# Peptides against a protein of PDB entry 3PUK, part 195

Target 1, 227 residues: chain A of PDB entry 3PUK
Amino acid sequence: ERGLKSVVWRKIKTAVFDDCRKEGEWKIMLLDEFTTKLLSSCCKMTDLLEEGITVIENIYKNREPVRQMKALYFISPTPKSVDCFLRDFGSKSEKKYKAAYIYFTDFCPDSLFNKIKASCSKSIRRCKEINISFIPQESQVYTLDVPDAFYYCYSPDPSNASRKEVVMEAMAEQIVTVCATLDENPGVRYKSKPLDNASKLAQLVEKKLEDYYKIDEKGLIKGKTQS

## One batch from the design tools (peptide; made by RFdiffusion4, then SolubleMPNN)

Design b2_p24_8_s3 (from b2_p24_8, 9 letters changed)
Fold by OpenDDE base, seed 2:
Order: C-alpha cells, then sequence, then structure tokens
Structure b2_p24_8_s3 (fold): chain B 227 residues (1-227), chain A 24 residues (1-24)
C-alpha cells in the first residue's frame, strides 16, 4: 500500500513542479496557510530545492520585490490568497516578480478566475487547478482544511444553517480530492447519531464523486468502486 | 470491503472500497 504522503508529493511534483520547470531557472514560491501545511506534511526544503525553488515566501506577508525572478504561486482558490496575488501583479504599482505561475489546490470559482484574468493575464504564464485540498498526516490519514467546520456543523443556532451548508460543501469537495488523488471512486455510507451531518455530507460526497468521474483531469471515465 | 471514514462529531461518513483505508 502506498503511503498517502508520498502519493501527495508525487502528485504535486507532477502537477506543479514538472509543469512549470525550466532548465536552470529558479523560482520564488508563494504559499498560503493551507499549502504551507500541505508541503510541510509531505516534503522537505531539500525536495523543493531540487524542484527549482530557491525561496519560499508567505503570500500574506509584505514582501520585497524580486523583479528578475518568476514566482510560483501554490495557493488555495480563496479571496484572501487571490487578493494577495493581485496586489503583487494587479495594481498600478510595479510588479513584485517577473511573471507568475499559479497552481490552485482546488476548483477556482469563475468570479475569482475572471478577476485574475481581467487584471493580471499578461503576467501569468500558467494557471492550473491540481485538486489537492487535504493534509496527509500518516500513511493512511489526512485532515481537511475547512475553517470553523466544527462550530457550524454543531451549532444549535439556526442562523448558522447557511454557513453550515457552505462548510459541508467545502468538506465534500476536499474529500473528493482525496479520492481523486488516490484514483478511487468509492461507495459512500454513513452513520448518523444523533445529528444528520453525516447524511448530508455523504450525499454531497456521492454527488460530487459522480460529477468528478464523469470526466476526470485527463478526460477519462472511471467506474464506481465496489464495496 | 475497506472503508474511508470521516468523523463529523458523533456522525461518520464512510467511503467504501476494496483495496485501501484512509482515515480522516
Amino acid sequence: as target 1 above (227 residues)
Amino acid sequence: SRTITLSVGDSNVELIKKESVVYF
């Protein structure tokens, strides 16, 4: 059995680093909170050096321009991370880097994508979604990154119902990325005691798996895995 | 079959497959 960390690393290597590699070229890599955790869980700095990354920067922090170097943005498709990218390239101010390669960890909403396209398209050499939205902890263990998921899932306040739906959708999407990373299309079941959270999540996962495997990243159709 | 289990509080979602187990 393959270790989840190694599978994730191989996926990132293929989907990100191999995709933008140029001989003799070093890049600055910009990470957000999630991708920092992700890479920390499955690789070492020496691994990144081998992939042509000279420096890692936090996208949320103020950074000095390095205008002669290209930047690799490995970030979540969130307004926060996208806004930070836009500040680097999208303002009337001088661009912080020579050009950008953008790799999103999951599906980027059209609103965010269009915002990027409208303001920074000339600076972008690559924009790709790689569909890894989980943190591998052990060979067979991962965690999801959905802020405040616990709170909203178990909030007795009905005013949180809308937010609960949002976090459920996010969790379901991330679970699908796990399945996609493992190249699996499993059956879904659930235990609901006493709340119906598992039922709701299971339904979302099942639907999203179905949608995802209609056409995968290579245009292939995969059948459902028998239990 | 083998199962991927996600625990959401007192509730669990299980992804059932033949070949592997992943824990959330």
Scores: peptide ipSAE 0.018, ipTM 0.405, DockQ to the pose 0.049; fails the geometry check
Fold by OpenDDE base, seed 5:
Structure b2_p24_8_s3 (fold): chain B 227 residues (1-227), chain A 24 residues (1-24)
Amino acid sequence: as target 1 above (227 residues)
Amino acid sequence: SRTITLSVGDSNVELIKKESVVYF
């Protein structure tokens, strides 16, 4: 079927699993909080096994090294997730896995990318941004992963204005990933009453859509893809 | 379906594929 969950899974299968698949090779998959929810929403463990994943691990938890296996990091481009990755590969003597394939759910800021490149570039076989930053709840429903979005969007406290802007940006970015996943570049409509939040969000989404569709719609490749 | 709903708190955003419109 063509439901959102199916579309999301097909995108992940193509952009992540097919991209790093090697015949006869099994990988350990590292997930963060968001990608755990994402995969849980659109696939089963049996599906992951078929894609060459032997075990999934939480990137935030302490884990025993499995140095003979390569690791597939499917993570959000956040300081927390990146820091956990860096702990796994930041030192030659402390490498937990044989090598890393990194797939970010959204645009990875240059600051984070440069941190990775500076410390463990040689351990990375692939680094790609795949632009899926939403959770499909059902065939036609998705949710955004933006902490405290409701609080800041509806807060009357002017001291929250700066944080509200950050939240709005995050929401806009995730909405664009929905459009990208659906291969859509829609017009944006909003209702301005009772709050002006919708107007601001609409402007952000429209701008980001314009920017996105001027680049590769299948995601960006960063780093070096190694044989 | 042609419509996909995004929930943000108690608010919804709608994507309509065939009409190429997102509603906030």
Scores: peptide ipSAE 0.016, ipTM 0.409, DockQ to the pose 0.122; fails the geometry check
Fold by OpenDDE base, seed 4:
Structure b2_p24_8_s3 (fold): chain B 227 residues (1-227), chain A 24 residues (1-24)
Amino acid sequence: as target 1 above (227 residues)
Amino acid sequence: SRTITLSVGDSNVELIKKESVVYF
């Protein structure tokens, strides 16, 4: 059976590196916290070198300009990561790199996209969403990155109900990226326990899967896999 | 059928697909 790490790497290779590849060109790659973990889980530095990456830098840190090189931003669509990108290209000062390729790990809200577009569109050669919002741990195991998920899912405090919903939404979104990465549209089932968390999450996943595969990158409508 | 199983605390959500198993 397919190892999840290899599938993720293949997806990144196809969706990111192949998409921006130029013969003989080396790029600087900018990563955020999530994508650092993601790449660390599924590839080696030698793999990145083969894909034309010469240097990896943390987008959150202050960096010296390398104006003769293009930059590959592989980042999450968060205000923090986007703001760091904007500081590299959107300021009145000279841009840090020659140009930018941006690949978001998930859906980028229009607000963030418009902010980028308004400030540094001329510097962007590519902007794409690749929809990988999970970390492969083992051949058949991955983890999600949802802050305080456990706390809100099991909080007895009624005031946390809205926060719980936000967490559930985030989890569901990331689960969909797993399915998308695996090119799967599964049926969703759940086992009820004392709490209705499983039921709620299942419903959210089901809904988001439906939405995703109605408007996938290939314009295909995939049927659910029979269970 | 083989499934993708997500555990949220003591609760489980299963994504079911033939011949595939993924753990959350």
Scores: peptide ipSAE 0.017, ipTM 0.401, DockQ to the pose 0.049; fails the geometry check
Fold by OpenDDE base, seed 1:
Structure b2_p24_8_s3 (fold): chain B 227 residues (1-227), chain A 24 residues (1-24)
Amino acid sequence: as target 1 above (227 residues)
Amino acid sequence: SRTITLSVGDSNVELIKKESVVYF
């Protein structure tokens, strides 16, 4: 079945689990708030066991060291998640795991990437961005995880204008990850009534789609879907 | 054609493709 959940799972399996798979090796997987929701939406624990994951841990929680095992970090590129990772590998004596594989759900800002590289480079076996920043609910339904989107989109306070723009950009970025996951470059249209929020969001999505597919993961230029 | 639809309040953004409809 070509439901969105199955597509997302297949993408994660290919981009994450197949990428770091070693025969006979078990890993601990570290998740943050978003990736916990993401995996819960598209797979079962039995699926993860088949991919060589023995246990799942929350990156935000205090965890006991398991120094003989490698860790798979599937996390969002946020300061909070990155800081938790850095604490796991910041000191030789305090390393919680043998080594790390890091997979970010979206583009990791240079500031965060450089911070990781400067402090923990020797412990990292793999670092990759996989561009999945949405949660599949059903075969034809997905949701975005953008905090305070409702408040800023409908705020009449001019002081919130800059925050509204940030929220709109975040939403657009996540929509593009849906398209990337589905391997689609769609045409964009909008229905706008009292406010121009839909128009603004549509323009942002169009721009980001164009930028993404000019230089996609394969370095190919794709045209927009015609129908 | 089919669409990916995002709802922002009473407004919608639609992404149009051939094969499927995805709703937000």
Scores: peptide ipSAE 0.019, ipTM 0.414, DockQ to the pose 0.056; fails the geometry check

Design b2_p24_8_s4 (from b2_p24_8, 9 letters changed)
Fold by OpenDDE base, seed 1:
Order: sequence, then C-alpha cells, then structure tokens
Structure b2_p24_8_s4 (fold): chain B 227 residues (1-227), chain A 24 residues (1-24)
Amino acid sequence: as target 1 above (227 residues)
Amino acid sequence: SRTITLSVSNSNIELIKKESVVYF
C-alpha cells in the first residue's frame, strides 16, 4: 500500500536516525545538494523534529559553530561534501560541532574514507554507508541524479566515450540502490532501440546486482527475484 | 510479476520483481 517515498523514509529512519538516536539529545543535521532533495522528497520537517533534529543546514554554506551540539552528516560520498565536513572538524580548537555522525548515501571510496580517518577520526562517533542514491517522486516513480547523462549517452563524438562509460556506471550504481532499498534482486530486461545504450546499462545493472547480492545481510547468498 | 522500469529517452530497462512496479 505504501509508495516508494514511504519505503525510502523508513529506510532512512532505520539506518540513520535510529542508529544515532540518543534520548533527550538534539542534533544539527547537515545535508548536501543530493540529500536535501532526497529528504524533501520523502519527509517533512515535523518528521525530522520527531527524530531529534532541531536544525537543518547546508554543508556547503558557511555556518556558525554550535559547539555544544552534535552534528548528523547525511551526505553523498563526494570530494566536495567530504571537504566541507573536514573543514568543520579540521581545526582541533575550532570544531564547529561537539561530534559527528556520518552517513553516506553510497559507497565511500577508500581515498575519501582514509582522508576522513586521518584528520577527524576522534570527532566521529559513527560512519556508515546506507546505499540510497535516488530520488522518489511518486509512489512508483524515482529519478537518478547523474549530471550530463543525456549528453554523453547520445554524443556521437568518440572523444566522449570515456565519459559515457562513467555516466553509465553511475546510473547503474544508483539503480542498484533502488533495488537495495526495496530489498529486491530483480531480473534485468531491456527494450533496445537502434542505440545500444539500454543493453549496456542493463548489463552494468545486472553485474552490479550480482556483486551486491553475492552475500546478503545475513551472510547468505541471495538469488535473483524472478517470479 | 511486476517491474521497475528505467527509461533512457526511448530506451527502456526493466527490473522484474514480484510485488510492485516502479517507474523511472
């Protein structure tokens, strides 16, 4: 009965808010561009208040320190968002917040993760990846956030081939997060037009699904959902 | 069964599942 928005909210509530909840404690939540859109699509400010969030701030903007409060960072694993986080805690004497809980929307590359560990490990109380990299729009509708996807997918210029590959990879990763959010390992099919984009993307999605569901949360091999 | 449908322009990718249809 519940639509995709409700599923996404429930996933975030469980993976993020329940994970860092402390009785009587209010937190400041830091969002980037993607997570702002994500939360706006699936919850209201009143919902966040109920989860112990007093203020929402943009991680990219200059913010005044609130040193007595802990911060919840719900951000994408990008150099830009990570750099903003590091600026908040890079100065030991001028940390913006008391401590940090970090939740990434997707896999954080080792390079970024190591950078965080090297500079801010003592300030971090929690660091997790929750694998939600899509925006629910309606009960059964979602979108992907892949910049310039249209241009590179349909560019006839061979110089764009490498960029097309990157775009296809990013799209496939985000599609897999939809499946993960729904707790599904579906079969993949495609309708091919004269261009082979659908075929290529389908193959990437299938491969990534296989990799993701080799071992489920219980340590068991999870088969494809075919019925 | 139901599907998750991804549309790239006029090209479609379908993720076939049991319980729901999700459109992209």
Scores: peptide ipSAE 0.029, ipTM 0.495, DockQ to the pose 0.056
Fold by OpenDDE base, seed 3:
Structure b2_p24_8_s4 (fold): chain B 227 residues (1-227), chain A 24 residues (1-24)
Amino acid sequence: as target 1 above (227 residues)
Amino acid sequence: SRTITLSVSNSNIELIKKESVVYF
C-alpha cells in the first residue's frame, strides 16, 4: 500500500534536492503559497535540514540579503512568484543571494520563462520544471489548488462559462500530474451530481491522460493501468 | 484495475484511488 505523501516527498528529493546538491553547501529555500502547503503535507523541517536547507523564506515577503549563500526557489510558475524572484536578481547591485536554483511545480509559460531569461540568466545555475501540482492528504486522497475553482464551477451566471472551462482544464492538468507522480494511467470515475461538473472534468482528465501517455518523459509509450 | 474517483465538493476537488475487480 503506497502512501502518496511518501511518493511525493521522494519525487521532490530526487527532482529538486538531489539535482542541486553540493557536498557541504547550505542553501536558503524560497517558497510560495502553494509550495509551502505542498512541503508541509509531505515532510518535516528536519527533513529539509537534512537536504541542506538552512533557512526557509517566503518569496512574497521582503527579505534581507544573504549574498554569500545560494538560493533554492521551489515555486509555482505564476506571475506573482516570478516577479518576486526577479526582484531578488533583477539588478546587479541588488542581488539578494549568490545564485539561484529554480524549480517550478508545473510547466512554466514561455512568457514567464522569457522574462526570466531576459533579466537574470547569469544568476541562474539551474532551472527545471517538475510535475507536482497537487497536495497529498492521505495515501489515496489528493487536493487541487486552483484559484476561484469553487466560484466558477458553481456560478449560475452564464457569462462565467468560459472561465469555468479554463478552471476545469487547469484541474485536469493537475490530476494528470498526480497520475504521473504515481506512474499510473488509471481509469476515471466520477460521482453522479445534479451538475455536469464531475462528468466534464472526468472527460478532460481522460483526454489529457491519453495525450500524456502517448509519449512519456522518456519517450516511452505506456498502456492504461490494468490492475 | 486502478481507478481514480473524482468528486467535486464546495471547497475542494477530491481524488480517490480505488482498486476494482473486473470479471470477463
Scores: peptide ipSAE 0.021, ipTM 0.473, DockQ to the pose 0.045; fails the geometry check
Fold by OpenDDE base, seed 2:
Structure b2_p24_8_s4 (fold): chain B 227 residues (1-227), chain A 24 residues (1-24)
Amino acid sequence: as target 1 above (227 residues)
Amino acid sequence: SRTITLSVSNSNIELIKKESVVYF
């Protein structure tokens, strides 16, 4: 019985910590709101210490420079988190850390990536996407982190239609990361009563699953999981 | 088959696979 929490932790360990590990090197880890919740759900501070993390900092807060240490940014690919990172390395004189390793929880838009590349490329040792955009709650339970999802999905106001679409896309992307983490390419079904949200979300998930498993992170092609 | 179910209010999506269930 592989609990979802253990699966998530193992994936983070291999994709993030093992990737940037250097013998005898300690790093400061920067987390945003989502990754704080994520790590809290699947590991303990002692686990992070074993992975070479000495201190955890909130990326949104003002922090004192520790210029002799490298920083591990485990963050969501959002403008807010990226902007905070950029402030840490935006000027040569104001660099807070020696260098940066960046691991995004999901696909980083080209606009954000290019912004990082243009301003901070010399300070970055790693920049990868690990595709974990959900929080494990129990062995078989997870939650998504999409701001105001409930409001927009159930808003009767037609002016929210565009935002609803954005939210639905974000939810679908996160669901795909669950499937990817579990190494599954399932069939999608839905119950759509009384709202059509489930139908729309299901279609998005199905499409994104198809796209994802054309070529996975390891360059492997996977077929659809049998029901 | 087993199902991964995402509950969205009164609407649900189900990801159907052979042997695992994950709840949303």
Scores: peptide ipSAE 0.029, ipTM 0.487, DockQ to the pose 0.049; fails the geometry check
Fold by OpenDDE base, seed 4:
Structure b2_p24_8_s4 (fold): chain B 227 residues (1-227), chain A 24 residues (1-24)
Amino acid sequence: as target 1 above (227 residues)
Amino acid sequence: SRTITLSVSNSNIELIKKESVVYF
């Protein structure tokens, strides 16, 4: 297919699976809620098998150690997912897997990255951001998952102003990942509304697009800092 | 021209690309 799903899958193949592939090696793949949805939207289990994935596990669930296998973590850069990773590798004696390859769906904050580095650096073979923070629905449709976005964007309560900004930031980041995935650098237009939310979001997107396309994907901070 | 038209509509936002224009 020529659609968005195929583009997303191709990007994942290149950025994740090809990056950590070793001949004859099988890996356990750990997914979080978002990446489960993401992969489900653009591939089949057979596709993952072809990429050397033997088992898919939910990172949030308790899992039995498979210490002879390397683990491929394809996860969102969230405290929850990171904490689950840390539980898998935080103790040398309690490592669940042989080693880890970590691929974040978006930019991992330094705070989280430093936490990982401080605790589990020796277990990590790769740590990269791949910039896919959306779910492809069909050829030209994707969704953004930002909790309570509507509430905060349209809240008349001034106390929600800070959260509104955070939400818009998240939306903008995800939109940029769409553009990046599609290899597009579009101009941004907006329709003004009473709350001027569209304007704010547009400005954020524009800024982030500019920032993104000024740098090479290989120049990502966490990519350079991979263990 | 390639453009994105943005509007805030929902907490779960569906974006649609029509040709070179993305509808938000």
Scores: peptide ipSAE 0.021, ipTM 0.482, DockQ to the pose 0.060

## One batch from the design tools (peptide; made by RFdiffusion4, then SolubleMPNN)

Design b2_p25_3_s1 (from b2_p25_3, 15 letters changed)
Fold by OpenDDE base, seed 5:
Structure b2_p25_3_s1 (fold): chain B 227 residues (1-227), chain A 25 residues (1-25)
Amino acid sequence: as target 1 above (227 residues)
Amino acid sequence: SMSIKFSVNTDTNLVLLPPEKKAYL
């Protein structure tokens, strides 16, 4: 579990904190429900202080203005989170913060993006969709101890079918561990071009998630996370 | 709050990720 947490943290550090870091500058960080869980799973408050975050606030709550500081929004691309952001910057005379850096955890629909651009474009210094890759393939190869895992996953040779299945099974186990680490039971989607590997892996993950969340650590059934 | 998408092709690594990332501004 700790190994996966360190990988996730490193990805966030590179994609978010390193991207907007300025020497000697402190920021306020705004989180929603999902990103609160994500960061709680892989870091401590002391880690965030080292990355130049002075305070963490819930985006859904009413907050006092801190007009001299820039804000880092690490949020999901949902209407609710976006509406909260817009309330912070929608009025030119009543901006809560000096400027905004926005990092979305997933694809932001054009409708939401256009709404942000129309209302708050001058206040935004960065707007980025982040691919939080839960487990890099390189990390999977090192931890699974399956030689040439990449080769077998992409090989169309029928002679490699058995090895491909072993690799996919192991990858699926790691994905479930990541979900468990984050206390999430997500929906699974895939792109099946040019090979059917994505479909096969998705099915394995979905099955294992169902098995894992029949009974959680507290002996309770956990439903699918709404996202 | 979470969906997991898989991208598999012969030209890139097998990855668990959101849709294609974009950067604006």
Scores: peptide ipSAE 0.026, ipTM 0.449, DockQ to the pose 0.058; fails the geometry check
Fold by OpenDDE base, seed 1:
Structure b2_p25_3_s1 (fold): chain B 227 residues (1-227), chain A 25 residues (1-25)
Amino acid sequence: as target 1 above (227 residues)
Amino acid sequence: SMSIKFSVNTDTNLVLLPPEKKAYL
């Protein structure tokens, strides 16, 4: 059985590296906090070298220009990561790299996309969303990247109810990305102690799975995965 | 099919499983 890590790596290879691969071309890869963790969980530096990546840089850090090389940005669709990208290409004279390939780990809001388009469109060769918003830990275990999830899920303060809902939605979305990555439409089971959080999350996941697989990428209805 | 396990903590777990085959009697 192929572990989750290998599946995630294959997805990244196909969606990112194969998409921007050019014969004989090396790229600098820019990562944010999440994608650093993601790649660290499912590949080695040797794997990245094989995919034409010569150097990995943190997008948040100040970096010296390498104007002769193209850059591969594998980043989350956040204002912070986008702003860092924009600083790399915001002016003609201050472009850090020859061109950019951008791959977002999730849906990029239109506001951020428009901001990129308005300032850096001429420098961008590719801009895609690949929908990988989880960290594989083991063959069947993953971790979600949802800030303050624990706090809001277990907060006794009624004032946090709205934020709890937002967190639960974000968690459910990321779980669905796991299913999509694995090409699975599973049944959802949960274990819950006194709190209904697991039940609520399961319901959200089920609903989102139904929505996602109502019509697949090919316009076909995908039923539940057969066991 | 692969089962996926998610846990927010030691006490709250979510497991994604393939649908149970309905044993047609």
Scores: peptide ipSAE 0.026, ipTM 0.420, DockQ to the pose 0.084
Fold by OpenDDE base, seed 3:
Order: sequence, then structure tokens, then C-alpha cells
Structure b2_p25_3_s1 (fold): chain B 227 residues (1-227), chain A 25 residues (1-25)
Amino acid sequence: as target 1 above (227 residues)
Amino acid sequence: SMSIKFSVNTDTNLVLLPPEKKAYL
């Protein structure tokens, strides 16, 4: 049993692969740094073949056009990944694939979304946001991919205080994606430390959980999950 | 690349641990 890994894979299968599945159709899948780690943590290449993926490509690398095939972009909503997508579809002469399906791992900022709409709308068959911004490690353990998180959380330099806050906000948001993936609204527990980072992060997570479940797309209100 | 480790326990509680540095290869 893989526990959290199995749940993550099932969510990706439902939200991404089942969403764009067409009988008898194979797709090329484009991944970035984060989604490469994500898929590596919860599936095998054989699993992807079963989902209709023939080839996996790195979005950051130069690639030969395969104009007869549609492409599935499973990427993070970052300027770097979006810019790479735009190079694939931004002009008629540069169009590398037949069409695109885009799945973002988190909320895509309006600035990036508008940039895509302005240049590539006709090539896009699907654009969807999912809510998985973590890496499952064990049955009940996951990791957050936040650059320099450790450094800023434990930095004694007061000049890093503002960056520490940004990092903690990002961590809290990713933790909420775990809860959403598990369909849980848990009680938050932490181990106290001299810097009170755990306490601050716990408060951020709790607040974001409340906000998330109040603004449910289905209009549902989920109370705290019982212990 | 750096990651922070967290866990979910069997009592549906999110357990926040002190940040653990983990390097990705």
C-alpha cells in the first residue's frame, strides 16, 4: 500500500488523464521540473502508457515538432513553464503539435492566463487547474517544494524576515492542497520550537483551510474532520 | 532543490514538524 501516493495518482488520473482521454488517441506529455518529480513519486512509465501517453518530454528543452499529435501539458503555473508553452504554440510557424491540453498544478495567475489567451486560444482544447502542489514521500508523508524554505525559516538575519513570510505563505498553501486532495479538514498540530515557526505556519494553514472550504466550488461547507 | 517534510496521522490531524532539509537529486 502506497497510501498518499495512491491517492495522488488516483487524483491525477481522474483530473488530467480521464479528462482529456480519447479512444485510440495517443498524446505527447510535456512536464516541467515540479511535475516530473510529482509523477516520479506516484507512478511508473507503464502507468502513463496505459493512460495514452506515448512520449514524455521536458518542456524546458528544445524539441522536434510532432505536428500530427496532440500535446498534454502538465505543468506548474510559472512564467518559465508558460513561456515554454507559448514558444510551442505562439506562432503558426512555430506550432510544434496538433493541439494542446493544459493542466496546471495550482491556480494560474490572471497575468499568465491572459498571456496564453491572447496568443494561443485557438490551439488549446482544454485548460484546467488542479490542486496538487506537493510530493508524496511515504504513506502519510509528503514534501513541499518551496525554494530556499529551510534557509529563510531558520535565518537569523532580520533582513530575511519579509522573505520568510512569503515562504511560509507558500508552504501553507501547498499544505492545503494535501488536505484538499485527501478531502480532509484536519485539526492542526505542531511541535513548539524557540523560533515559533511551527506555530505561525499552523495558524496560516488553519486560516487557509477555513477559506478553502468556505469557497468550495460546489457551494459545500465542510466542517472539521473528527479525530 | 529543497523540500520540507510533513505528515498526516491516522487521527486526521495534520502534524507540522520542524522544517527538515531534503535535497533532491
Scores: peptide ipSAE 0.023, ipTM 0.379, DockQ to the pose 0.066
Fold by OpenDDE base, seed 2:
Structure b2_p25_3_s1 (fold): chain B 227 residues (1-227), chain A 25 residues (1-25)
Amino acid sequence: as target 1 above (227 residues)
Amino acid sequence: SMSIKFSVNTDTNLVLLPPEKKAYL
């Protein structure tokens, strides 16, 4: 059985690189914090070169224009990453690159998508969502990077309850991307701790799995995976 | 950074682990 890292890489290759590949064309790739970690976990620079990436840039940093090259944005669907993209293409006179291919690691909220469409539609060649919002560490182990997750999950302050729910939902969504990547609809177990966070998260995951596998990205219905 | 660890077991079950503070790669 292939390790999780190889599965993740294969999915990225198929969903991102193969989708925007043009023979002989090199692209600049823009990464955010999450996708930097993601790619670092499952590929090498040589792998990216083979996929037609000449340079990797951090989307958060100021960058010099390379107007003759197209850019591949592999980023999370966050306001921060989207805002950085918009700064690259928001002004007709200040376009940093020739065109953009955008691949989001998860579902992009309509608000962000509409903002992109309104300002940069002519510069965008592709805008797709993929379902990889986790970092593979071991053959069957992955991590999620949700901002302030630890703090809100373990905060004794009741004022953080609403934010905790948002964090839990984000975690559950990302966990489902693991299942989708592995083509699994598993049963959910959790290690009980003094806090009921694991139980709550488990319920959210189960619900989101059910919703996801009503119809997957390919229009396929998948039942519960037999254990 | 703050991270949450999860595991997929051989029995097609998802095991949820509590969030942990972990250094990334």
Scores: peptide ipSAE 0.020, ipTM 0.428, DockQ to the pose 0.067; fails the geometry check

